# Ledger of designs, part 184: peptides against a protein of PDB entry 7AE7

Target 1, 321 residues: chain A of PDB entry 7AE7
Amino acid sequence: KVYKDLREFLEVLEQEGQLIRVKEEVNPEPDIAAAGRAAANLGKNQPAVFFEKIKGYKYSVVTNVHGSWQNHALMLGLDKNTSTKDQFYELNRRWDKFPVPPNVVKREAAPCKENVIDKDINLFEILPLYRINEQDGGFYISKASVVTADPEYPDDFNKLNVGTYRIQVKDRDRVGIQALAMHDIAVQLEKAEAENKPLPIAITIGNNPLVTFMASTPVGYNQNEYEFVGALQDGVPMDIVKSDLYDHLYVPAGSEVVLEGHIIPRVRTVEGPFGEFPGSYSGARLQCEVKIDRITHRTNPIFENLYLGIPWTEIDYLMAL

## One batch from the design tools (peptide; made by RFdiffusion4, then SolubleMPNN)

Design b2_p22_2_s2 (from b2_p22_2, 15 letters changed)
Fold by OpenDDE base, seed 4:
Structure b2_p22_2_s2 (fold): chain B 321 residues (1-321), chain A 22 residues (1-22)
Amino acid sequence: as target 1 above (321 residues)
Amino acid sequence: SLAEEAEAQRKKQEELLKESQL
């Protein structure tokens, strides 16, 4: 099975008994995190948790999408009971198919383009934001696939980077982003900041599960994560579409939400603290700031966010292979 | 301090949430 988007994957998770649907209205805090912890306590077969109704918000949240070996097997289109060994074997077999170039679809064919917000941007109207951990310094978007390009080589598709970064909400139309020096985004940002220029960015939320997986997997600076997604789809290309603001940025066609904007050059603002591990918080530090200039989204967008809890984090499964 | 700035930022986000509730 190959998935075009998050929704197709959630359907399979539900069919396979790997998704719990919470139909009752929940409070964003503490109910989302509490339900994630309860799901983690179900043992090794941890389901995704889908919240249909969140008090004070219009849209839904899903957590723990990658939070088990069963979900990981299903992501690869395998039987949910496929052994970790066999999953690893299949992953490596498919990895050798790189590169599988994506299909560039027209704007009108991309579900992420169904709705546009280009004025009076308010992230709280489109995302049911909540604190993942009680002591978090704010609301985090922790499972976004962030798209940037080399500002010196914007037309070099091989230098297009799709990565996962810690993102804190800073205002209605601003987020903080943790760009670590070891990540390709930091190289690209350094080039932009050398000239005191903004770095174009697209923050994509609620993707094809293999996009999220590859965005969390280190690759070479001259390797495109979308071409690995096609490889991991056993040679089936994924669908991408041009961003609305930037001709050189491509986003997954099926993204639930796309935040388009720029990293503000040579600006650093406070970010954190964040509970990266159970009972452990990273301290506050100065990080980059993104201005959001445009949002595109699917109708009734699903906010996919990371589950962080005891005994297992969703990161443990995303980074295990 | 960064800790004081982080706490101020947290409070700001809580206010933004309240203003944005439906």
Scores: peptide ipSAE 0.361, ipTM 0.883, DockQ to the pose 0.799
Fold by OpenDDE base, seed 2:
Structure b2_p22_2_s2 (fold): chain B 321 residues (1-321), chain A 22 residues (1-22)
Amino acid sequence: as target 1 above (321 residues)
Amino acid sequence: SLAEEAEAQRKKQEELLKESQL
């Protein structure tokens, strides 16, 4: 089975008993994190947790989408009880199908384009933001697939990078992004900053689960994560669409929310602290800042965010492969 | 200090949430 978007995957998770739906209104803090921890305590078969109603917000949150081996098997379109060994075997078998080029769909065919916000941008109106950990320096978008290109070779599709980065909300239309030197985005940013130019960026939230998986999986600088998504879909291309602001940036057609903007050149602002691991906080540091210039989103967008809790984090499953 | 700036930023975000909360 192949999924076009997060919604198709969530439907399967629910059918397979791998999604808990919280229908009662919750407080963003501490209830989202608390419910995630409670779900994690149900054993090794940790479900995703879908919060339908969040006090003070219009839209829903889902967490722990990748937070179990069962969810991972389902992501690959396998039986949920497929062994870790067999999942790994199938992953490797499909990996050899790279590259599988994506389909570029028309704007009118892309669900991520259903709604547009190009003025008076306020992230809090679109995303039910909350602190994942009590001591976090703010609200984090921790499961976004961030799209950037090489400023020197913007039309080289092989250099299009889709990565997962820690993103702290800084203002209504500003986010801090942790671009470490080991990330392909840092190479691209260095080129832009050398010329004191903005780096175009699209921060995509709530994707096809294989997009999120590949965005968290290191690949070569000259390899496109979307072409691996097609490989992991057993040779079925994924659907992408041009960003609204940039002809050279492509986003998943099914993204729940797309934040389009730019990394401000040569600006560094305080970011953090963040509880990356249970009981461990990274200190505050100077990081890059993104201005959000445009938002596109699906009607009733789902905010997919990372679950960080005991005994396992969702990162443990995303990085275990 | 970065710690003081981070705490100031935390407070700013809490204010933004209150202002933006529906």
Scores: peptide ipSAE 0.377, ipTM 0.885, DockQ to the pose 0.796
Fold by OpenDDE base, seed 3:
Structure b2_p22_2_s2 (fold): chain B 321 residues (1-321), chain A 22 residues (1-22)
Amino acid sequence: as target 1 above (321 residues)
Amino acid sequence: SLAEEAEAQRKKQEELLKESQL
């Protein structure tokens, strides 16, 4: 089984009994985090949690999409009861299929292009933002696949980077990003900042689960994460589409939300703290700031966000494979 | 301090939430 988008994966999770649907209206705080913790306490078969209605917001949230070995098996299109050993074997077998180049689809064929916001941008109107942890310094987008390119080689598709970064909402149209935490984006940003130029960026939310997996998996600077997604799809190419603002940036065609903008050159602002683990906070630091210039999104976009709870977080599973 | 700036930013985000919630 190959998934074009998050929605196809959520449908399979629900069919397999690996998704809890919360239909009653919840408060963003503390109910989302509390329900996530409650789901984690169900044992080894930790389901995804889908919140249909959130007080004060129009759209839905899903958490814990990668939060179990069953969900990882299903992500690979395997039986949910596939052993961790067999999942590793299959992942390694498929890894050898790299590279599998993606399909570039037309704009009109890309679900992420269904709606456009290019003025009066307000992230709170599109994303049901909440504090994941009580002591967080703000609202975080913790499960985005962030697309950047080498500004010296913008047409080199092999240097297109898709990574996962801690992103704090800073304003209606601004986010803080820990861009220097990852080598590939740090190299690209350094090149842009050397010339005092903005670095083009696309922050993609709610993706094909293998995109999210690969964005969390370190690869070589000259290796494209989308070509690994195709490999992990057992040789089936994924669909990508050109960004609206930049000819050299490609985003997953099925993304729920795409935030297009730029890293402001040589600007650093306070970011954090954030509870990366239960009871453990990464302190406040000066980090990069992104201006959001355009949003594209699917109709009724789903905000996929990371679950951070006991005993295991989604990141533990994403890094364990 | 960075801690004071972070607390100021937290308050700003809480205000943004109040203003932006439906």
Scores: peptide ipSAE 0.412, ipTM 0.898, DockQ to the pose 0.789
Fold by OpenDDE base, seed 1:
Structure b2_p22_2_s2 (fold): chain B 321 residues (1-321), chain A 22 residues (1-22)
Amino acid sequence: as target 1 above (321 residues)
Amino acid sequence: SLAEEAEAQRKKQEELLKESQL
C-alpha cells in the first residue's frame, strides 16, 4: 500500500483501529495535549487522534500520526502487527532502492494548490495553533517538512533538502526556525547570508507519512529525501509539484498546507522555550526568522502536529526506524 | 534577557490568537 497524502493514510489508520476521531468541539488548550496523553495511556498501540472541531478555529488537528509501531507498519504498507524487527528489515530492503525519482505533477493536479492566500496572511486562520506544552514560549509547528535548496546549486535536485525543524509562530506571517549548524538547511542558509540574500523556503504541513518520516531521517547533503520516499514506497515514485514562488523548490503535491516564503538574511530573533521531551525544555535562543509570502492549502486543511506524551513521544517512533 | 524576550513573545502570540479567534 502506498499513500498519496496524509488523508489516505488517516483513512487507513481509521480502518485499522489506529485513529481516534474526536467529534466534539475541544479547546485548543489543554484538550489537544490532554487527549494525546490519554491516548498514550492506552498502551503500546497508540492511535492517531483526529480533532474535528477546535474552538475558535475553522479547521481540524491530527496528532500522533507516527505515534506507534502499528502506525509505522501501516505507513510502510505492512500489516499493523508487523514486528519492529520485520519493519526494520523491510525498511532496509527498500532503502537499497534509492534513488527513486519523484513524479513532477502539474500545478492543476496538485491538491496542495486548491486554495491560495497571497494577501493579509494570517497563520491563525489556516492552522489551529495551540501550545503543545504549558511552558512553551508559544505556538509550534513541529511536523513540517521544510524544503530548501542550495543557493549556489539551485538546479541540483540532489541538493534539495527536505528536513524537520522546530518552528515557532512569531506573527501572523512570520515563524522562527531552528537551523542548527549540523543541518543541511544551515549550510544553505550560510551561503545565502554570505551574500546577504534571503533563502527561499517552503514549509509543508500534513504530508504523505513517508515524507514526514524522511524529513526526520538524516541523509547526505547530496541525497534528496523525495528519492528515498520513492524507495520506501518500494519503488513507487512520490508526487511533487513546483512551488508557486520558486522554480527550484518542489513540495509534496498532497500537502495540506504549504507556507512559502524566505529566511530573512542575518536576522536572529528570540525563539523558545520548547518542551521537546517530557520535562525537558530547550531554552530560548536567537534563531532564524521566516517571512511567509504565500500560502497554498487544501480545502479544509488538516493541521498535523507533533504529539509529546509519556512514556514515548512521537519523535521516539520517528527516530527509532 | 532572552527569557524576558521569550515571555514577551509568548504574550504577543496569545494576543494574536485572541485577535484571530472566530
Scores: peptide ipSAE 0.338, ipTM 0.869, DockQ to the pose 0.827

Design b2_p22_2_s3 (from b2_p22_2, 13 letters changed)
Fold by OpenDDE base, seed 1:
Structure b2_p22_2_s3 (fold): chain B 321 residues (1-321), chain A 22 residues (1-22)
Amino acid sequence: as target 1 above (321 residues)
Amino acid sequence: SLAEEAARQRERQEKLLEESQK
């Protein structure tokens, strides 16, 4: 089984009993986080939690999509009861198929292009934002696949980077991003900032689960995460589409939301704190700032966000593979 | 301090949310 988008995966999770649907209206705080923690207490078979209605918001939230070994098995198109050992074996077998180049689809064929916002951008109108942890310094987008390129080699597809970074909402049209020196995005940003130029960026939310997985998996600077997604799909190419603002940036065709913009050169603003692990906060620091210039999104976009809870966080599962 | 700035940022985000829900 291969998934074109988050929705196909959520459908399978629900069919397999690995998704809880919350139909009643919930408060974004504390109910989303509380329900996630409650779901985690159900044991090792932690389901995704889909919140259909969030008070004060128009759209839905899903959390804990990757939050169990069963969900990881299903992500790989395996039986949900596939052992972790067998999952690793299959992952490694498929990894050797790299590279599997993606299909570039037309704009008209890409679900992420169904709606466009290019003026009066307000992230709060599109994303049901909430504090993941009570003590967080604000609202976080914690499970985005962030697309950037090498500004010296913008047409080198092998240098296109798809990564996961801590993103704090800073304004209606601005987010802070943690680009650490060990990340490929930091290399690309350094090159842009050396010339005092913006770094083009596309922040994609609600993707094919293998895109999210690969965005959280370190690869070589000259290796494209989309080509690994195709490998992990056992040789089936994933679908990507050109970004609206940039010819050299490609986003998953099925993304729920795409935030297109740029990292503002040589600007650093306060970001954090964020509870990356239960009981542990990464403190406030000066971080990069992204200006959002354009949003494309599916109709009734689903905000996929990270679950953080005890004893196992979703990060633990994403990093364990 | 960065902590004080972070606290101000949190308050700002809460205000932005309130404004978006009107």
Scores: peptide ipSAE 0.376, ipTM 0.887, DockQ to the pose 0.883
Fold by OpenDDE base, seed 2:
Structure b2_p22_2_s3 (fold): chain B 321 residues (1-321), chain A 22 residues (1-22)
Amino acid sequence: as target 1 above (321 residues)
Amino acid sequence: SLAEEAARQRERQEKLLEESQK
């Protein structure tokens, strides 16, 4: 099975008993994290947790989407009880199908374009933001697929990068992004900053689970993550759509929320701390800042965010492969 | 210090949330 978007995957997770719906209104803190921990305590078959109602917010949150081997098997369109060995075998087999170019769909056909916000941007109105950890320096978007391009070769689709980065909300229309030197985004940013130019960026939230997986998987600088998604879909192309602000950036057609903007050149602001692992916090550092210029989103967007519960995090499963 | 700036930033974000929920 191939998934067009997060919603199709969540439907399958629910059908397979790998998603728990919390229908009662919850407090963002501490209830989201607490419910995630409770779900993790159910054993090896850790389900996703979908919060339908969050106090003070209009929209829903889902966590722990990738938080088990069962969920990982289902992501690959396999039986949920497929062994880890067989999952690895299948992943490797499909990997060799790279590249599988994506389909570029029309704007009108892309669910991520259903709604537009281009003025009075307020991230808190679109995303049910919460502290993942009690001691976090703020609200984080920790499971976004971030799209950037090489500013020297903006039309080279092979250099289009889709990566996962730590993103802290800084203001209604600003986020901090951790662009480490080892990441492709850092190479692209360096080129933009050398000319004191903004780096175009699209921060996509709530994607096809294979997009999220590939965004968390290091690939070559001249390899497009979308072409790996098609490979991992056993040769079925994924659907992408052109961003609204930039002709050279493409986002997943099915994204729940797309934050379009730019990294402000040569600006660094305080970011952190963040609890990357249970019981450990990274210190505050100066990091890049993104101005959000436009938001597109599906009607009733689902905020997919990372679960960092004990003893296993989603990162453990995303990085296991 | 960066820690003090981070603490101020946390407080600011909490205020932004409160303002958005009014």
Scores: peptide ipSAE 0.392, ipTM 0.895, DockQ to the pose 0.859
Fold by OpenDDE base, seed 4:
Structure b2_p22_2_s3 (fold): chain B 321 residues (1-321), chain A 22 residues (1-22)
Amino acid sequence: as target 1 above (321 residues)
Amino acid sequence: SLAEEAARQRERQEKLLEESQK
């Protein structure tokens, strides 16, 4: 089984008993985090949790999408009871198919382009934002696949980077991004900032689960994550579409929300704290700031966000293989 | 301090949420 988007994956999770649907209206805080923790306590069969109605918001949230070995097996199109050993074997077998180039689809064929916001941008109108942890310094977008390119080689598709970075909401149309020196985005940003130029960026939310997986998987600077997604789909190319603002940036065709903008050069603002691990917080630091210039989104967009809980976080499953 | 600025930022974001819900 290959998934075109998050929605197809959520359907399979629900069919396989790996998704809990919360139909009653919940408060963003503390109910989303509390329900996530409750789901994690169900043992080995940790389901995704889908919140249909959130007080004060129009749209839905899903969390813990990658939060179990069963979900990971299903992501690979395997039986949910496939052993971790067999999952690892299959992952490695498919890895050898790299590169599998993506299909570039037309704008009109891309679900992420169904709606456009290019003025009066307000992230709170599109994303049901909440604090993941009680002591978080703000609202986080913690499971986005962030697309950037090398500003020196913008037409080199092999240098197109799709990564996962901690993103804090800073304003209606601004976010902070944690770009550590070890991340490919930091190399690209350094080049842009050397010339005092903005770095084009597309922050994509609610993707094909293999896109999210690969965005969280370290690859070489000259390796494209989309070509690995095709490999992990056992040789089936994924669909990408050109961003609206930038000819050299491509986003998953099926993304629920795409935030297009730029990293402001040579600006650092306070980001954090964030509870990355249970009972521990990364302190506040000066980090990069992104201006959001355009949003495209599917009708009734689903906000996929990270679950953080004990004993195993969703990050642990994303990085385990 | 960075901690104080982070706290002020949190308060600003809470206000933005409240304004967006009106």
Scores: peptide ipSAE 0.374, ipTM 0.886, DockQ to the pose 0.883
Fold by OpenDDE base, seed 3:
Structure b2_p22_2_s3 (fold): chain B 321 residues (1-321), chain A 22 residues (1-22)
Amino acid sequence: as target 1 above (321 residues)
Amino acid sequence: SLAEEAARQRERQEKLLEESQK
């Protein structure tokens, strides 16, 4: 089984008993985080949690999509009861199929292009934003696949980077991004800032689960994460589409929301704190700021966000494979 | 301090949310 988008995966999770649907209206805080923690307490078979109705918002939230070994098995198109050992075996077998080049689809064929916002941008109208932890310094987008390129080699597809970074909402059309020196995005940003130029960026939310997995998996600077997604799909190419603002950036065709913009050169603003793990917080620091210039999104977009709970977080599962 | 600035930023985000829900 191969998934084109998040929605196809959520359907399979629900069919396999690995998704809880909350149909009643919830408060963004504390109900989303509380329900996530409650779901984690259901044992080893931690389901995803889908919130259909959120007070004050139009759209839905899903959490804990990668939050169990069963969900990881299903992500690989395996039986949900596939052993961890067999999952690793299959992952390694498929890894050797790299590279599997993606299909570039036309704009008209890409679900992420169904709706466009290019003026009066307000992130709060598109994303049901909430504090994941009570003491967080604000609202976070914690499970985005961020697309950037090397500004010196913008047409080198092998240098296109898809990564996961901590993103704090700063304004209606601004986000802070944590780009650590060890990340490929930091290399690309350094090159742009050396010339005092903006770094083009596409922040993609609600993706094919293997895109999210690969965005969280370190690869070589000259290796494209999309070509690994194709490998992990057992040789089936994934679908990508050109961004609206930039000819050199490609996004997953099935993304729920795409935030297109740029990192403002040589600007640093306060970001944090954020509870990355239960009972632990990364302190406030000066971090980069992104201006959002354009949003494309599917009709009734689903906001996929990270679950942070006991005993294991989604990060633990994403790093364990 | 960075902590005081972070607290001001949190308050600002809460106001943005309130304004967006009107």
Scores: peptide ipSAE 0.382, ipTM 0.889, DockQ to the pose 0.874

